# Designs tried in a protein design run: peptides against a protein of PDB entry 3NZW. Part 255

Target 1, 212 residues: chain A of PDB entry 3NZW
Amino acid sequence: TTTLAFRFQGGIIVAVDSRATAGNWVASQTVKKVIEINPFLLGTMAGGAADCQFWETWLGSQCRLHELREKERISVAAASKILSNLVYQYKGAGLSMGTMICGYTRKEGPTIYYVDSDGTRLKGDIFCVGSGQTFAYGVLDSNYKWDLSVEDALYLGKRSILAAAHRDAYSGGSVNLYHVTEDGWIYHGNHDVGELFWKVKEEEGSFNNVIG
Target 2, 222 residues: chain B of PDB entry 3NZW
Amino acid sequence: QFNPYGDNGGTILGIAGEDFAVLAGDTRNITDYSINSRYEPKVFDCGDNIVMSANGFAADGDALVKRFKNSVKWYHFDHNDKKLSINSAARNIQHLLYGKRFFPYYVHTIIAGLDEDGKGAVYSFDPVGSYEREQCRAGGAAASLIMPFLDNQVNFKNQYEPGTNGKVKKPLKYLSVEEVIKLVRDSFTSATERHIQVGDGLEILIVTKDGVRKEFYELKRD

## One batch from the design tools (peptide; made by RFdiffusion4, then SolubleMPNN)

Design b2_p28_1_s1 (from b2_p28_1, 14 letters changed)
Fold by OpenDDE base, seed 4:
Structure b2_p28_1_s1 (fold): chain B 212 residues (1-212), chain C 222 residues (1-222), chain A 28 residues (1-28)
Amino acid sequence: as target 1 above (212 residues)
Amino acid sequence: as target 2 above (222 residues)
Amino acid sequence: ALPVGLTVRELYELAQELAKKSTGFRTL
């Protein structure tokens, strides 16, 4: 898996691959590694598929209950804290989760929290999470600027996942791309890695290690 | 060391069509190298036009299917005989599986039916309840032999339109029930030739708006 | 039902070990 999220002047970009594995077996190429918790809040999935899917779905229910009780959408800080507290209660039980809770509230602005099954909770501007994270960071860190246009930021997110999909055997399938703004998240499509690779190679003159 | 799990072999396969879905399984039940039964059905009609199979350790599979069937009954009692939708069934099965997260059911679960729009639906689960809706899925012993074939024949992977120099993929299209049944039969006959845990018989459950139909075919009995 | 002869803890540990070795679990 490779997931990433970063803050920039235009909000948040979230980009993820879609491969699931079971050892050396490619279990799926079409997994949704982003949960749409609400129109303003996303969760990303890395690690155990069931652990992430189950608990992030549960988180969605908790966020909805908060909204119903408080008559206000939950903050990104509070949502991430709920998840962090939960996984911390299971510390040592063998949960495997590397998650990002990404959202936009009027109070917080664009906000990203990293949450993992060790109970780590970090607020930050840039995170890459998964087996391909180092490959994604290599591209993302080298091209990241706060002042990126929305178009350039979307491309950078997509391009960083593509780099990871190319080098990490456990990442691939497609890139799912999101832009999060004050008005909510916008889905920017599913980009097949096979087609995207050749397109990017041609347009950039990159990936010269592959002859084709 | 005590192993609480057995492996009863077998293979299952789900394919969604436009207005139908198919879930098929061989009828061989095995332990190690001993055939326990040549006809032990592992695909079940669970009511509400939902078919289910949980392949791997048969005791766990049977337990899971029984729990799900019971869940369907309770759903009817609690909701005035409301039909359980396939997506709600998938969520329910996730909770059944994840409820044993730390001592999992040792099974690969597939369900098939129609979604709320009347479109064919196949959902596949790992042992701890991660699930995905897919166009096709193979599970069990010969899944590694069948799944690549399904990628090619259902999802048209690595197929291109002639004359396009590999630039245009073969367009996705729904398969007819006859085409799907043919693919299922070819999959299982091929798997039987290469895997000792697959054979004897093939039971196919076809879900349509008119209900569940069953078909049976002989497989190699070696 | 717990297998006869294993403690709940031993069963848990065994299940965790088996789960880690299981090629059936989907990893992201």
Scores: peptide ipSAE 0.360, ipTM 0.796, DockQ to the pose 0.057; fails the geometry check
Fold by OpenDDE base, seed 2:
Structure b2_p28_1_s1 (fold): chain B 212 residues (1-212), chain C 222 residues (1-222), chain A 28 residues (1-28)
Amino acid sequence: as target 1 above (212 residues)
Amino acid sequence: as target 2 above (222 residues)
Amino acid sequence: ALPVGLTVRELYELAQELAKKSTGFRTL
């Protein structure tokens, strides 16, 4: 898996691959590694597929309950804290989760929290999570600027996942791309890695380790 | 070394069509190198046009299917005989599986039916309840032999339009029920030739708006 | 059959070990 999220002047970019594995077996190329908790809040998934799907879906229910009780949307800080507290209760039970909670509230602005099954909870501007994270960071850190245009930021997210999909055997399938703004998240499509690879190679003159 | 799990072999396969879905399984049940039964059905009609199979350790599979069938009954009692949708069934099965997260059901689960728009739907589960809606899935002993074939023949992977120099992929299209049944039969006959845990018989459940139809075919018995 | 002599903890640990070795679990 490779997931990433970063803050920039235009909000948040979230990009993820779609491969699931079971050892050396490619279990799926079409997994949705982003949960749409509400129109303003996303969760990303890395680690155990069942652990992530189950508990992030549960988190969505808790976020909805908050909205019903408090008559306002839950903060990104509070949503991430609920998940962090939950996984901490299961510490040592063998949960495997690497999660980013990404969203926009009027109070917080665009916000990203990293939460993992070790009980770590971090607020930050840039995270890459999964077996391909180092490959994604290599591209992302080299090209990241706060002042990126929305178009350039979307491309950078997509391109970083593509780099990871190329080098990490456990990442691939497609890139799912999101832009989170004050008005909510916008889905920017599913991009097949095979087609995207050849397109990017041609346009950039990159990936010269592969002879066409 | 103590092992609480058995392995009863077999293989299952789901394919979603446009307005139908198919879930198929062989009828062989084994332990180690011994055939326990040549006809032990492992694909079940659960009501509400939902068919289910949980392949692997048969005791766990039977327990899971029984629990799901009971869940369907309770859903009707609680919701005035409302039909359980396939997506709600998938969520329910996730909870059944994940409820045993720390002592899992040793099974690969597939369900098939129609979604709320009347389109074919197949959902596949891992032993602890991760799930995905797919056009096709193979599970069990010969899944590694069949799944690549399904990728090519259902999802048209690695197929390109002639004369395009590999630049234009073959377009996705739904298969007819006859085409799907042919693919299922070819999959199981091929798997039977290469895997000792697959054979004897093939039972196919076809879900349409009109209900569940069953077909049976003989497989090799060696 | 569960060995009559395994504690709940030992059973849990065994189940966890078996789960970790299972090639059936999907990883993201």
Scores: peptide ipSAE 0.367, ipTM 0.799, DockQ to the pose 0.057; fails the geometry check
Fold by OpenDDE base, seed 1:
Structure b2_p28_1_s1 (fold): chain B 212 residues (1-212), chain C 222 residues (1-222), chain A 28 residues (1-28)
Amino acid sequence: as target 1 above (212 residues)
Amino acid sequence: as target 2 above (222 residues)
Amino acid sequence: ALPVGLTVRELYELAQELAKKSTGFRTL
């Protein structure tokens, strides 16, 4: 898996691959690694598919209950804290989760929290999470600027996942791309890695290690 | 070392069509190298036009299917005989599986039916309840032999339009029920030739708007 | 049925070991 999220002047970009594995077996190329918790809040999935899918869905329910009780959307800080508290309860039980909770509230603005099954909870501007994270960071860090246009930021997110999909055997399939703004998240499509690779190679003159 | 799990072999296969879905399984039940039964059905009609199979350790599979059937029954009691949708069934099965997250059911689960729009639907589960809706899935002993074939023949993976130099993929299209049945039969026939845990018989459950139909075919009894 | 003679903890540990070895679990 490779997931990433970063803050920039235009909000948050979230990009993820879609491969699931079971050992050396490619279990799926079409997994949704982003949960749409509400129109303003996303969760990303890395690690155990069932652990992430089950508990982030549960988190979505808790966020909805908060909204109903408090008549206000849950903060990104509070949502991430609920998940963090949950993994603490299961500490040592063998949960495997590497998650990012990404969202926008009027109070916080665009916000990203990293949460993992070890109990780590970090607020930050840039995170890459998964087996391909180092490959994604290599591209993302070298091109990241706060002042990126929305178009350039979307491309950078997509391009970083592509780099990881190319180098990490456990990442691939497609890139799912999101842009989070003050008006909520916008889905920017599913981009097949096979097609995207050749397009990017041609347009950038990159990936010269692969002969066409 | 004590192992609470057995492996009863077998293989299952689901394919979704446009307005139908199929779930197929062989009828061989095995332990190690001994055939326990040549006819032990592992694909079940669970009501509400939902068919289910949980392949792997048969004791766990049977337990899971029974729990799901009971869940369907209780759903009807609690919701004035409302039909359980396939997506709701998938969520329910996730909870059944994940409820045993720390002592899992040793099974690969597939369900098939129609979605709320009448489109064919197949959902596959890992032992702890991660699930995905797919057009096709193979599970069990010969899944590694069949799944690549399904990728090629159902999802047209690695197929391109002639004369395009690999630039234009073969367009996705739904298969007819007859085409799907042929693919299922060919898959199981081929798997039986190469895998000792697959054989004896093939049961295919076909879900349409008119209900569940069952077909049976003989496989090699070697 | 729970195997006679194993504690709940032993069963849990065994299940965790088996789960780690199982190629059936999907990883993201």
Scores: peptide ipSAE 0.356, ipTM 0.788, DockQ to the pose 0.057; fails the geometry check
Fold by OpenDDE base, seed 5:
Structure b2_p28_1_s1 (fold): chain B 212 residues (1-212), chain C 222 residues (1-222), chain A 28 residues (1-28)
Amino acid sequence: as target 1 above (212 residues)
Amino acid sequence: as target 2 above (222 residues)
Amino acid sequence: ALPVGLTVRELYELAQELAKKSTGFRTL
């Protein structure tokens, strides 16, 4: 898996691959590694597919309950804290989760929290999470700046996942791309890695280690 | 070493069509090299036009299917005989599987039915309840033999339009029920030739708007 | 064969260990 999220002047970009594996077996090329918790809040998945899918769906229910009780959308800080507290209660039980909770509230602005099954909860501007994270960071860190246009930021997110999909055997399939703003998240499509690779190679003159 | 799980072999296969879905399984039940049964059905009609199979350790599979059937029954009691949708069934099965997260059901689960728009739907689960809607999925002993074939024949992977120099992919289209049944039969006959845990019989459940029908075909009995 | 004489706790711990080694889990 490779997931990433970063803050920039235009909000948040979230980009993820879509491969699942079971050992050496490619279990799926079409997994949705972003859970749309609500129109303003996203969760990303890395690690155990069931652990992430189950608990982030549960988190969505908790966020909805908060909205009903408090008559206000839950903050990204509070949502991530609920998840962090939950996984901490299961510490040592063998959950495997590397999650980013990404959202936009009027109070917080664009906000990203990293939450993992070890109980770590970090607020930050840039995270890459998964087996391909270092490959994604290599591209992302080299090109990131706060003042990116929305178009450039979307491309950078997509391009960083593509780099990871190319080098990490456990990442691939497609890139799912999101832009999060104050008005909510916008889905920016599913980009097949096979097609995207050749397109990017041609347009950039990159990936010269591959002949074609 | 203590191992609470058995492996009863077998293979299952789901394919979604436009207005139908198919879930098929062989009828061989085996332990090690011993055939326990040549006809032990593992694909079940669970009501509400939902068919289910949980392939792997048969005791766990049977337990899971039984629990799901009970869940359907309770759903009707609690919701005035409302039909359980296939997406809701998938969520329910996730909870059944994940409820045993720390002592999993040793099964690969597939369900098939129609979605709320009347389109064919196949959902596949890992042992702990991660799930995905797909056009096709093979599970069980010969899944590694069949799944690549389905990628090619259902999802048209690595197929291109003639004369395009490999630049234009073969367009995705739904298969007819007859085409799907043929693919299922070819998959299982081929798997039977290469895998000792697959054979004896093939039972196919076809879900349409008119309900569930069953077809049975003989497989090699070696 | 199930080992005879394990406590409920020991069975649970063993089950957890086996679950970690179970094949077929989807990893992301």
Scores: peptide ipSAE 0.362, ipTM 0.782, DockQ to the pose 0.055; fails the geometry check

Design b2_p28_1_s2 (from b2_p28_1, 12 letters changed)
Fold by OpenDDE base, seed 1:
Structure b2_p28_1_s2 (fold): chain B 212 residues (1-212), chain C 222 residues (1-222), chain A 28 residues (1-28)
Amino acid sequence: as target 1 above (212 residues)
Amino acid sequence: as target 2 above (222 residues)
Amino acid sequence: KEPIGQTVRELYEAAQELAKKSTGYRTL
């Protein structure tokens, strides 16, 4: 898996691959690794598919209950804390989760929290999570700036996942891309890695290690 | 070392069509190299046009299917005989599986039916309840032999339009019931030839708007 | 003949060991 999220002047970009594995077996190429918790809040999935899918869905329910009780959307800080507290209760039980909770609230603005099954909870501007994270960071860190246009930021997110999909055997399938603003998240499509690779190679003159 | 799980072998296969879905399984049940039964059905009609199979350790599979059938029954009691949708069934099965996250059902689960728009639907589960809706899925002993074939023949992977120099993929299209049944039969006959845990019989459940139909075919009894 | 687990704990531990080796779990 490779997931990433970063803050920039235009909000948050979230990009993820879609491969699932079971050992050396490619279990799926079409997994949704982003949960849409609400129109303003996303969760990303890395690690155990069932652990992430189950508990982030549960998190969505907790966020909805908060909204119903408090008559206000939950903060990104509070949502991430709920998940962090939950996984901490299961510490040592063998949960495997590497998640990012990404959202926009009026109070917080664009916000990203990293949460993992070890109990780590970090606020930050840039995170890459998964087996391909180092490959994604290589591209992302080299091209990131706060003042990216929305178009350039979307491309950078997509391009970083593509780099990881190319180098990490456990990442691939497609890139799912999101842009989060004060008006909520916008889905920017599913991009097949096979087609995207050749397009990017042609347009950038990159990936010269592969003979086309 | 004590192993609480057995492996009863077998293989299952689901394929979704446009307005139908198919879930098929062989009828061989084994332990190690011994055939326990040549006809032990593992694909079940669960009501509400939902068919289910949980392949792997048969005791766990049977337990899971029974629990799901009971869940359907209770759903009707609690919701004035409302039909359980296939997506809701998938969520329910996730909870059944994940409820045993720390002592899992040792099974690969597939369900098939129609979605709320009347389109064919197949959902596959890992032992602890991660699930995905797909056009096709093979599970069980010969899944590694069949799944690549399904990728090619259902999802048209690695197929390109002639004369396009590999630049234009073969367009996705739904298969007819007859085409799907043929693919299922070819898959199982091929798997039977190469895997000792597959054979004896093939039972196919076809879900349409008119209900569930069953077909049976003999496989090699070696 | 392998010994049958006599306690819930033994079954749990055996299941955990098997789960660690299982190729059935989907990983993202």
Scores: peptide ipSAE 0.378, ipTM 0.798, DockQ to the pose 0.063; fails the geometry check
Fold by OpenDDE base, seed 5:
Structure b2_p28_1_s2 (fold): chain B 212 residues (1-212), chain C 222 residues (1-222), chain A 28 residues (1-28)
Amino acid sequence: as target 1 above (212 residues)
Amino acid sequence: as target 2 above (222 residues)
Amino acid sequence: KEPIGQTVRELYEAAQELAKKSTGYRTL
């Protein structure tokens, strides 16, 4: 898996691959590693598929309950804290989760929290999470600027996942791309890695280690 | 070392069509190299136009299917005989599986049915309850033999339009029920030839708007 | 190596090893 999220002047970019594995077996190329918790809040999945899918879905229910009780959307800080508190209660039980909770509230603005199964909870501007995270960071860190245009930021997110898909055997399939703004998240499509690779190679003159 | 799990072999396969879905399984049940039964059905009609199979350790599979059938029954009691949708069934099965996260059911679960729009739906589960809706999935002993074949024949992977120099992929399209049944039969006949845990019989459950139909075919009995 | 990245990597490696032993578990 490779997931990433970063803040920039235009909000948040979230990009993820879609491969699941079982050892050396490619279990799926089409996994949804982003949960749409509500129109303003996303969760990303890395680690155990069941652990992430189950508990982030549960988190969605908790976020909805908060909205019903408090008559306002839950903050990104509170949503991420609920998840963090939960996984911390299961510490040592063998949960495997590396998650990002990304969203917008009027109070917080665009916000990203990293949460993992060790109970770590971090607020930040840039995270890459998964087996391919170092490959994604290599591209992302080299090109990141706060002042990126929305178009450039979307491309950078997509391009960083592509780099990870190319080098990490456990990442691939497609890139799912999101832009989070004050008005909520916008889905920017599913991009097959096979097609995207050749397109990017041709347009950039990159990936010259692969003969066309 | 104590192993609470057995492996009863077998293989299952789900394929979604446009307005139908199929879930197929062989009828062989084995332990190690011994055939326990040549006809032990492992694909079940669970009501509400949902078919289910949980392949792997048969005791766990049977337990899971029974629990799901009971869940359907209770759903009707609690919700005035409302039909359980396939997506809700998938969520319910996730909870059944994940409820045993620390002592899992040793099974690969597949369900098939129609979604709320009447389109064919196949959902596959890992032992601890991660699930995905897919057009096709093989599970069990010969899944590694069949799944690549399904990638090629259902999802048209690695197929290109002739004369395009490999630049235009073969377009995705739904298969007819006849084409799907043919693919299922070819998959299982081929798997039977190459895997000792697959054979004897093939049972196919076809889900349409008109209900569940069953078909049976003989496989090699070696 | 960043501690966070290392922790997640360790989790993935552990999950992959578990998945190799238990061929049914999906790892993301």
Scores: peptide ipSAE 0.361, ipTM 0.771, DockQ to the pose 0.046; fails the geometry check
Fold by OpenDDE base, seed 3:
Structure b2_p28_1_s2 (fold): chain B 212 residues (1-212), chain C 222 residues (1-222), chain A 28 residues (1-28)
Amino acid sequence: as target 1 above (212 residues)
Amino acid sequence: as target 2 above (222 residues)
Amino acid sequence: KEPIGQTVRELYEAAQELAKKSTGYRTL
């Protein structure tokens, strides 16, 4: 898996691959690694698929309950804290989760929290999470600027996942791309890695280690 | 070392069509190299136009199916005989599986039915309850033999339009029920030739708006 | 014939070891 999220002047970009594995077996090429918790809040998935799906769906229910009780949307800080507290209660039980909680509230603005099954909770501007994270960081860190246009930021997110999909055997399938703004998240499509690779190679003159 | 799980072999296969879905399984049940039964059905009509199979350790599979059938019953009691939708069934099965996260059911689960729009639906589960809606899925002993075939024949992977020099992919389209049945039969026939845990009989459950139909075909008994 | 585990702990430990070796779990 490779997931990433970063903040920039235009909000948040979230990009993820879609491969699931079971050992050396490619279990799926079409997994949804972004959970749409609400129109303003996303969760990303890395690690155990069941652990992430189950608990991030549960988180969605908790976020909805908060909205009903408090008559306002939950903060990204509070949502991430709920998840963090939960996984911390299961510490040592063998949960495997590397998640990013990305969203917008009027109070916080665009916000990203990293939460993992070790109980780590970090607020930050840039995270890559998964087996391909180092490959994604290589591209992302080299090209990231706060002042990126929305178009350039979307491309950078997509391109960083593509780099990871190319080098990480456990990443691939497609890139799912999101842009989070004050008006909520916008889905920017599913991009097949096979088609995307050749397009990017031709347009950039990149991936010169591959001849064809 | 003591192992609480067995492996009863077999293979299952789900394919979603436009307005139908198919869930098929062989009827062989084995332990190690011994055939326990040549006819032990592993694909079940669970009501509400939902068919289910949980392949792997048969004791766990049977337990899971029984729990799900009971869940359907209680759903009707609690919701005034409301039909359980396939997506709600998938969520329910996730909870059944994940409820045993630390002592899992040792099974690969597939369900098939129609979604709320009347479109064919197949959902596949890992032992701990991750799930995905897919057009096709093989599970069990010969899944690694069949799944690549399904990728090629259902999802048209690595197929290109003739004369395009590999530049135009074969377009995705739904298969007819007859085409799907043929693919299922070819899949199981081929798997039987190459895997000792697959054979004897093939039971196919076809879900349409009119209900569940069953078909049976003989496989090699070797 | 390996002895059948008689304790809940033995069953649990065996299940955990098998789960670790299982290629059935989807990983992201």
Scores: peptide ipSAE 0.375, ipTM 0.794, DockQ to the pose 0.065; fails the geometry check
Fold by OpenDDE base, seed 4:
Structure b2_p28_1_s2 (fold): chain B 212 residues (1-212), chain C 222 residues (1-222), chain A 28 residues (1-28)
Amino acid sequence: as target 1 above (212 residues)
Amino acid sequence: as target 2 above (222 residues)
Amino acid sequence: KEPIGQTVRELYEAAQELAKKSTGYRTL
């Protein structure tokens, strides 16, 4: 898996691959590694598919209960804390989760929290999570600026996942791309890595280690 | 080291069509190298046009299917005989599986049916309840032999339009029930040739708006 | 064949060890 999220002047970009594996077996190329918790809040998945899918779905229910009880949307801080508290209760039980909770509230603005099954909870501007994270960071860190246009930021997110999909055997399939703004998240499509690779190679003159 | 799990072999396969879905399984049940049964069905009609198979350790599979059938029954009691949708069934099965997260059912689960729009649906689960809706999935002993074939023949992977120099993919299209049945039969006959845990018989459950139909075909009995 | 564990604890421990080695789980 390779997931990333970063804050920039235009909000948050979230980009993820879609490969699931079981050892050396490619279990799926079409997994949704982003949960749409509500129109303003996303969760990303890395690690155990069942652990992430089950508990982030549960988190969605808790977030909805918050809205019903408090008559306001849950904060990104509170949503991430609920998940963090949960996984901490299971510490040592063998949960495997690396997640980013990304969203926008009027109070917080665009916000990203990293949460993992070790009980770590971090607020930050840039995270890459998964087996391909170092490959994604290599591209993302080299090109990241706060002042990126929305178009450039979307491309950078997509391009960083593509780099990871190319080098990490456990990442691939497609890139799912999101832009989070004050008006909520916007889905920017599913981009097949095979097609995207050749397009990017041609347009950039990159990936010269591969002969076309 | 003590192993609480057995492996009863076999293989299952789901394919979704436009207005139908198919779930198929061989009827061989084994332990190690011994054939326990040449006809032990492992694909079940669970009601509400939902068919289910949980392949791997048969005791766990049977337990899971029984629990799901009970869930369907209770759903009817609690919701005025409302039909359980395939997506709700998938969520329920996730909870059944994940409820044993720390002593899992040792099975690969596939369900098939129609979604709320009447489109064919196949859902596949890992032992602890991760699930995905797919057009096709193979599970069990010969899954690694069949799944690449399904990628090529159902999802048209690595197929291109002639004369495009490999630049235009073969367009996705739904397969007819007859085409799907042919693919299922070819998959299982091929798997039987290369895997000792697959054979004897093939039972196919076809889900349409008119209900569940069953077909049976002989496989090699070697 | 090893003797069947007679306690829930033995089954649990065996299952945990197998789960750690299992390649059946989907990993993201």
Scores: peptide ipSAE 0.368, ipTM 0.789, DockQ to the pose 0.065; fails the geometry check

